# Peptides against a protein of PDB entry 4Z63, part 275

Target 1, 334 residues: chain A of PDB entry 4Z63
Amino acid sequence: LCLGMNDLTGNIPEDLFHLKRLNLLGIQENRLSGSLSREIRNLSSLVRLDVSWNLFSGEIPDVFDELPQLKFFLGQTNGFIGGIPKSLANSPSLNLLNLRNNSLSGRLMLNCTAMIALNSLDLGTNRFNGRLPENLPDCKRLKNVNLARNTFHGQVPESFKNFESLSYFSLSNSSLANISSALGILQHCKNLTTLVLTLNFHGEALPDDSSLHFEKLKVLVVANCRLTGSMPRWLSSSNELQLLDLSWNRLTGAIPSWIGDFKALFYLDLSNNSFTGEIPKSLTKLESLTSRNISVNEPSPDFPFFMKRNESARALQYNQIFGFPPTIELGHNN

## One batch from the design tools (peptide; made by RFdiffusion4, then SolubleMPNN)

Design b2_p27_1_s3 (from b2_p27_1, 11 letters changed)
Fold by OpenDDE base, seed 1:
Structure b2_p27_1_s3 (fold): chain B 334 residues (1-334), chain A 27 residues (1-27)
Amino acid sequence: as target 1 above (334 residues)
Amino acid sequence: SRTLYGTSNYVLDLENSSWVTTEEPVP
């Protein structure tokens, strides 16, 4: 049953939950309000539940033990409060959990040993506090993780050295400390391609440890951290780098010539730093920026990007590099 | 700045398997 993208108001009629054979319930992008009924437990055949972009409030009902087939739960952009229900945090069937932009609070707790199918987790923009869950690497299939804009404190857990499944990771604006430790740990995530750490590590030094290596790193965003230091030499070994944003830091020194050696680099923002010297000529030879002719083998990101020009604008999707605006931002440097 | 906005609001769009810039949190 798909009723998304309407102007429906009120709550979900209780009689809807008598549909025992329902596999998909999509009611996203409406004005539905009130509590999400516990009677969703009656939808025992449910595989996908999308209640995102509504006005739901209250706690998420703890009924997911009665939904053994549930793979997808999308509840982003609601008013949910409380924590992750125990039954949801222990769901062996769940592949994707998106509860971004709610008012969920408390310590984030997931039983990763039970959540054997979880591959995507978006809990960004909530009110979770405490430390990052040390047991996230126990979610052996967890590939995509957004925990940005929560009130986490401390450092990236040492256990994340074992987070082999991790590919996309955002921890932006979560009050994290010790960037050296974070990078030292996360370099062990052999599948890590996208790392976003913006608005953390305030005033720390960006490590220039030659032992750091991110082999598969394609996207690195560490903006607005007031980081000191210089362009890190270890980054030059990330040959697959496509997007680099180190803007709004306090980085100094020259922009190194190796920045132009990245064959797939199509977005570079080093603006609002304290870089000096000349712009490397190698930047004018970046293949991704200079090639006007799209070849069949043109480098592309593994995933599309969505960018908004402003807060009120619709997100623009860029699926290919040729669609993504080539960008070199070096403004507001010395 | 445009960049600051974008980077500050990077989130993972799980539905589209993409990185997305989003608006400030909706209360």
Scores: peptide ipSAE 0.019, ipTM 0.632, DockQ to the pose 0.074; fails the geometry check
Fold by OpenDDE base, seed 4:
Structure b2_p27_1_s3 (fold): chain B 334 residues (1-334), chain A 27 residues (1-27)
Amino acid sequence: as target 1 above (334 residues)
Amino acid sequence: SRTLYGTSNYVLDLENSSWVTTEEPVP
């Protein structure tokens, strides 16, 4: 049953929960309000539940143990409060959990040993606090993780060295500290292609440790951290780099010539730093800027990228990294 | 107030396996 993208109001009719054979319930993009009924438990054949972009409030009902076929739960952009229900945090069937842009709070707790099918987790823009859950790497299929805009004080857990499934990771604006430790840990994530750490590590030094290596890194965004230091030499070994945003830091020194050696680099933002010297001539030879058809046949991360062109402009949401126009931004440097 | 010039927030759209930008106010 797909009733999305309407102006429906009120709550879900109770009779809808009698549909025991229902595989898909999509009621997204409406004005549905009130609590999400616990009677969802009656939809025992449910595979996909999309209640996103509504006005739901209250706690998410703890009924997911009665939904053994549920693979997709989309609840982003609601007013949900409380924590992740225990049954949801223990769901062995769940592949995707999206609860971004809610008011969920408390410590983030997932039973990753039980959540054997979880591959995508979006809990961005909530009120989770405490530390990052150390057991996330136990979610053996977890590839996409957005935990941005929460309050995860402290450092990236050491256990994340073992996060082999991790490919796309956003921790932007989560009150993280110790960028050196974070990068030192995350470099061990062999499948990591996209890393977003914007609005963390306030005033720290960007490490220039040559021992750091991100072999498969395609997207690195560490903007607006007031980071000090220079362009990190270790980044030059990330030959697959496509997008680099280090804007709004306090980086100094010259822009190194090796930045033009990235064959796939199509988006570079080094603006609002303290870089000096000449613009490397190698930047004019970036193949990605000269070729019209860079078909990057890579699965796009499940995380949105936002770009604001000017103060008055709305931030443009790009669902795909490749949706960014080829850009070199070096403005507002010394 | 930190002005969000550039890529302010990247969120992974898990449904589409795509990265999308969210306008989240910079604290």
Scores: peptide ipSAE 0.022, ipTM 0.639, DockQ to the pose 0.081; fails the geometry check
Fold by OpenDDE base, seed 5:
Structure b2_p27_1_s3 (fold): chain B 334 residues (1-334), chain A 27 residues (1-27)
Amino acid sequence: as target 1 above (334 residues)
Amino acid sequence: SRTLYGTSNYVLDLENSSWVTTEEPVP
């Protein structure tokens, strides 16, 4: 049953929960309000539940033990409060959980040993606090993780050295500390292609440790950290780099010539730093900026970016990374 | 401060496998 993208109001009719053969319930992008009914437990054949972009409130009901076929739960952009229900945190069938942009709170706890199918987790823009869950690497299929815009104070757990499945990771604006430790740990994530750490590590030094290596790194965003230091030499070994944003830091020294050796680099933002010297001539030789016919391997087949420069402006959607306009931003350096 | 105006927040949209540079609107 797909009723999304309407102007439906009120709560879900109780009779809807008697549909025992229902595999898909999509009621996203409406004005549905109130609590999400516990009677969802009656939808025993449910594979996909999409209640995103509504006005739901209250706690998410703890009924997911009665939904053994549920693979997709989309509840982003609601008013949900409380934590992740125990039955949801133990779901062996769940592939994707998206609860971004809610008011969920408390310590984030997932039973990753039970969540054997979990591939994507989006809990960004919530009110989770405490430390990052140390057991996330036990979710052996977990590839995509967004925990941005929560209050995860502290450091990246040491256990994340074993996070082999991790490919896309955002911890933007989560009050993280110790960038040296974070990078030292995350370099062990052999499948890591996209890393966003913006608005963390306030005023720390960007490590220039030549032992650091991110072989598969395609997207690195570490903006707005007021980081000190220079362009890190270890980054030069990330030959697949496509997007680099180190803007709004306090990086100094020259922009190194090796920045122009990245064959796939099409977006570079080093603006609002304290770089000195000349612009490397090698930047003018970047094939990705001069040739329209370069086939770039995308981190994901369908990896759109939304760029919004002004809060009042509409976001520009780019369906693929290479769809992003080739950009070099070097403005506002000393 | 100038740094506040240049604040960029990156969020991964796992539903669409997309990245957003600003906060999502609240309902």
Scores: peptide ipSAE 0.018, ipTM 0.596, DockQ to the pose 0.073; fails the geometry check
Fold by OpenDDE base, seed 2:
Structure b2_p27_1_s3 (fold): chain B 334 residues (1-334), chain A 27 residues (1-27)
Amino acid sequence: as target 1 above (334 residues)
Amino acid sequence: SRTLYGTSNYVLDLENSSWVTTEEPVP
C-alpha cells in the first residue's frame, strides 16, 4: 500500500493495521501527525515501512520484535523523540534504518551483534549525545553511516579500526575532537571511500603523517574546522581521489604539484585558507578536467549530489558524481 | 541550513544513495 506524496492528515486508520499480509506500507510525504501507532505490530509480513516526511511525534513504538520480515524502516523528517526502541536496535532482519532529522536523544545504542543484516544507518540531525558507539564495527554488513549533526563528544573509537564494512561515513558537525586519532583509526577501514568530517576538530592541526594511507578514498570533506598545517603528504597516495574539500581552514604553505596527479579528481575546494605560492601547472592537465571521456569505475560511488552554492541560489541536483561541473576553488588565499 | 560561510556540510541520503549539502527542515 503506497499513499505517499499526498496531503493526508491526522492519524493512520487503525483498521489498516489488520492487514496481516501487507509487505509494503508507504505513507511518506504527507501531513500525518500524532504518535506512530504500536498497532504496526500487527503487520507481521511487513518488509518496508516508510513514514518519512510527516508530522509524527512521540516515541517510536517498541514493537519491531513482531516484525520479523522488516528490512526497511524510513522515518526521516518527523518529530520523533526518545531513543531507538530496543526491539529495533536488536532487529536481525533490518537492512536500512533512516531516522534522520528527528528529535531522538540520549545515548546511541545498537545491538550490532543482533543486527546482522544492517547495511545502512542514517541518524543525522538528531539530538544524540555522549560517545560514538564503540560496537558499530560489530555490525558486520554496515556500509553506509550518517551520524552528522549530533553531539558526540570525544574521539572516534579505537574499535573503528576493525570497521571493515564501512564505505560511506559522515560525522559532520558532531563536536568531535582529535583529528589525528580519527584519521589514524579510520585509515584501517579498507573499504572507506567517502569521509565527511566538516565542522569538527576546531583549531587542531591536520596531521602530515606519511604513515597514513587511505587506499580507496574517493571523497574527503574536512571543511570549516580551522585546521592548521599544510596539504597532507599522505593524501597523495589516495590515487582514486575524486572530490577534495578542505575549505575554510587555516592551512598554509604551497599547494603541492601532486594534486594534479589525481586522474579522477574533478572537484577541488581549497578556498578560504592561507595557501601561498604558485598554482601548480599540473592542475591544468588533470584528465578529469580536460577530457570528456570519463571512465566510470565500478567501485566509484555514483550517487546524486545536491549543491547549494549560496543562500540565494536554488540547490542544484547532479544525478551522477561525474555530473558535477569540473570545479577548482582556490579563492581567498594569501 | 548546514552550509556555513559557503562551506559544504554533506550528509548522506541513504534511501536515494545521495549526498546533500543542505539541512532538511524540521516539520
Scores: peptide ipSAE 0.021, ipTM 0.633, DockQ to the pose 0.067; fails the geometry check

Design b2_p27_1_s4 (from b2_p27_1, 11 letters changed)
Fold by OpenDDE base, seed 1:
Structure b2_p27_1_s4 (fold): chain B 334 residues (1-334), chain A 27 residues (1-27)
Amino acid sequence: as target 1 above (334 residues)
Amino acid sequence: SNVLYGTSDYILDLTNSSWVTTSEPVP
């Protein structure tokens, strides 16, 4: 049953939950309000539930143990409060959980040992607090993780060294500390291609440890952290780099010539730093900007990226990273 | 100047739609 993208209002009729054979329920992008009925438990054949972009409120009902076939739960952009219900946090069938842009709170807890099928998790823009869950690496299939814009504190857990499945990771604006530790840990994520750490590590030094290495890194965004230091030499070994944003930091020194050696680099933002010296000539020879026939091994995220120009602005969606316009931003430097 | 909010802030949004999102929770 697909009723998305309408102007439906009110609550879901309770009788709808008598549809025992229903596999897909999509009611996204409406004006549905009230609590999400616990009677969804009656939809025992449900595989996909999309209630995103509505006005739902209250707690998410703890009935997911009665939905053994549920693979996709999309509830982003609602008014849900409370935590992730226990049954959802223990779902062995769930592949994708998207509860971004709600008012969920408390400590984030997932039983990753039970969530054997979870591959995508979006809990960005909520009110989760405390520490990052140390057991996330136990979600052995978890590839895409957005935990941005929560009230986390502290450091990236040491356990994330074992996060082998992690490919796309955003922790933007989550009050994280110790960038050196974070990078030192995350470099062990062998499949990590996209890393967003914007608005963290305030005032720390960007490590220039030559021992750091991100083999598959394609997207690195560490903007607006007031980071000190210089362009990190270790980054030069990330030959697959496509997008680099280190804007709005306090980085100094010269922009190194190796920045132009990235064959796939098409988006570079080093603006609003304290860089000095000359613009590297190598930037004028970036293949991605000069050649129309560049085969870029585009990262294939399961879900789109969003770019925001400011905190209050709506984020623009890009389905593919190449959707970002080719950009060199070097403004507002010395 | 570096105290200002950055001009670039990226998030991953795990949605299969083409919707435009916001960082503000729905009221």
Scores: peptide ipSAE 0.020, ipTM 0.608, DockQ to the pose 0.071
Fold by OpenDDE base, seed 3:
Structure b2_p27_1_s4 (fold): chain B 334 residues (1-334), chain A 27 residues (1-27)
Amino acid sequence: as target 1 above (334 residues)
Amino acid sequence: SNVLYGTSDYILDLTNSSWVTTSEPVP
């Protein structure tokens, strides 16, 4: 049953929960309100539940142990409160959990040993606090993780050295500290392609440790951290780099010529720093900026990039980052 | 225009070359 993208109001009729053979319930992008009914437990054949972009409130019901086939739960952009229900945090069938932009709170707890099928986790823009869950690497299939805009004080857990499945990771604006430790740990994530660390590590020094290496890094965003230091030499070895944003920091020194050696680099923002010297001429010869006949191979993430043409409008989805306009921004460095 | 990268709720304003922290609006 797909009723998404309408103007439906009120709560879900209780009779809907009598559909025990229902595999897909999509009621996203409506104005449905009230609590999400516990009676969803009756939908025992449910594979996909999308209640995103509504006005639901209250706690998410703890009934997911009665949904043994549930693979996809999308509840982003609602008013849910409380924590992740125990049954949801222990779901062996769940592949994707998206609860971004809610009012969930408390310590984030997931039983990764039980969540053997979890591939994508989006809990961004909530009120989770405490420490980052050290056991996330135990979710052996977890590739996409968004924990941005929560209050995870402290450092990236040492256990994340073992986060082999991690490909897309955002910790933006989560009150994290110690960028040196974070990068030192995350470099061991051999499948890491996208790393977003914006609005963390305030006032720290961007490490220039030549031993750091991110082999498959395509997207690095570490903006607005007030980071000191210079362009890190270790980054030059990330030959697959496509997008680099280090804007709104306190980086100094020259922009190195090797920045123009990235064959796939199409988006560069170094604006609002304290860089000096000349603009490397190599930047004018970036292949990705001079020709559109470049194929950028990247996997399609479950949580794609977005572009908004109007702030009041919904963002347009881009499954591939290369869909963005090629950009070089070096402004405001004096 | 604004660009939201990855899974972050941090939007880059291409007009001003700045990042803006935002949340998704409730429909």
Scores: peptide ipSAE 0.021, ipTM 0.598, DockQ to the pose 0.122; fails the geometry check
Fold by OpenDDE base, seed 2:
Structure b2_p27_1_s4 (fold): chain B 334 residues (1-334), chain A 27 residues (1-27)
Amino acid sequence: as target 1 above (334 residues)
Amino acid sequence: SNVLYGTSDYILDLTNSSWVTTSEPVP
């Protein structure tokens, strides 16, 4: 049953929960309100539940032990409060959990040893606090993780050295500290292609440790951290780099010539720093900017990117980073 | 001018390279 993208209001009719053979319920992008009924437990054949972009409130019901086939739960952009229900945090069937942009709170806890199928986790823009869950790497299939805009004080857990499945990771604006430790740990994530750490590590030094290596890194965003230091030499070994944003920091020194050696680099923002010297000539020869026929193996995170062309327009959703225009931004430097 | 929202939950203004933290767009 797909009723998304309408103007439906009120509560979900209770009779809907009598559909025992229902595999897909999509009621996203409506004006549905009230609590999400516990009677969803009656939908024992449910594989996909999408209630995103509504006005739901209250706690998410703890009934997911009665949904043994549920693979996809999308509840982003609602007013849900409380934590992740125990049954949801222990779901062995769940592949994707998206609860971004809610009011969920407390310590984030997932039983990763039970969540054997979890591939994508989006809990960005909530009110989770405490520390990052150390056991996330125990979710052996977890590839996409967005925990941005929460309050995870402290450092990236050491256990994340073993996060082999991790490919797309965002921790933007989550009150994290110790960028050196974070990068030192995350470099061990050999499948990591997208790393977003914006608005963390306030005033710290960007490490220039030549031992750091991100082999498959395609997207690095560490903007607005007031980071000190220079362009890190270790980044030059990330030959697959496509997008680099280090804007709004306090980085100094010259922009190195190797920045133009990235064959797939199409988006570069180094603006609002304290870089000096000449603009490397190699930047004018970036293949991604000069050739239209470059095949780029782009990472495809489950987290959408949005673009507004004007303030009155609805944001356009992009599932690919390629949707970003080719950009070189070096403004507001010395 | 284009305003971009990424996985960082921020607005990127490509015209002047300004950064603004934002919540997810309201439906």
Scores: peptide ipSAE 0.022, ipTM 0.594, DockQ to the pose 0.121; fails the geometry check
Fold by OpenDDE base, seed 5:
Structure b2_p27_1_s4 (fold): chain B 334 residues (1-334), chain A 27 residues (1-27)
Amino acid sequence: as target 1 above (334 residues)
Amino acid sequence: SNVLYGTSDYILDLTNSSWVTTSEPVP
């Protein structure tokens, strides 16, 4: 049943939950309100549940133990409160959980040993507090993680050095500290392609440890951290780099010539720093700026990036990094 | 021109270093 993108109001009729053979329920982008009914438990054949972009409120019902085939739960942009229900946090069938832009709170807890199929987790823009869950690496298939815009104080857990499945990771604006430790840990994530750490590590020094290595890194965003230091030499070994944003920091020194050696680099923002010297000539020879045919396996995160050039307009959603226009921003350095 | 960048319901304004909400409703 697909009823998305309408102007439906009220709550879901209870009779709908008698459909025991229903595999897909999509009621996204409506004005449905009230609590999400516990009677969802009756939809025992449900594979996909999309209730996103509604006005649902209250706690998410703890009935997911009765949904053994549920793979996709999309509930982003609602008014859900409380935590992740225990049955949901223990779901062995769930592949994707998106609860971004809600009012979920408390300590984030997932039973990753039970969640054997979880590959995408979007809990951005919620009210989770405490520390990052140390057991996330136990979710052996978890590739995409957005935990941005929560209140996770402290450091990246050391256990994340074992997060082999991690590919896309956003922790923007989550009050994290110790960038040196974070990078030192995350470099062990062999499949990490996208790392977003904007608005953390305020005033810290960007490490220039040549021992750091991110082999598969394609996207690095560490903007607005007031970071000190210079362009890190370890980054030069990330040959697949496509997007680099280090804007709004306090980085100094010259922009190194190796920045132009990235064949796939099409978006570079080093603006609002304290860089000096000349613009590397190699930047003018970047193939990515002249050719649209970049043969690069682009990261395909489930969670899009957003770009706005005009605040009065809706933010443009980009599911692929390649969707960004080729850009070099070097303003406000001298 | 002002460039805003983000991965969630908040976008970083790269001109003034502030967060701006996306078009999605903020709870």
Scores: peptide ipSAE 0.018, ipTM 0.583, DockQ to the pose 0.081; fails the geometry check

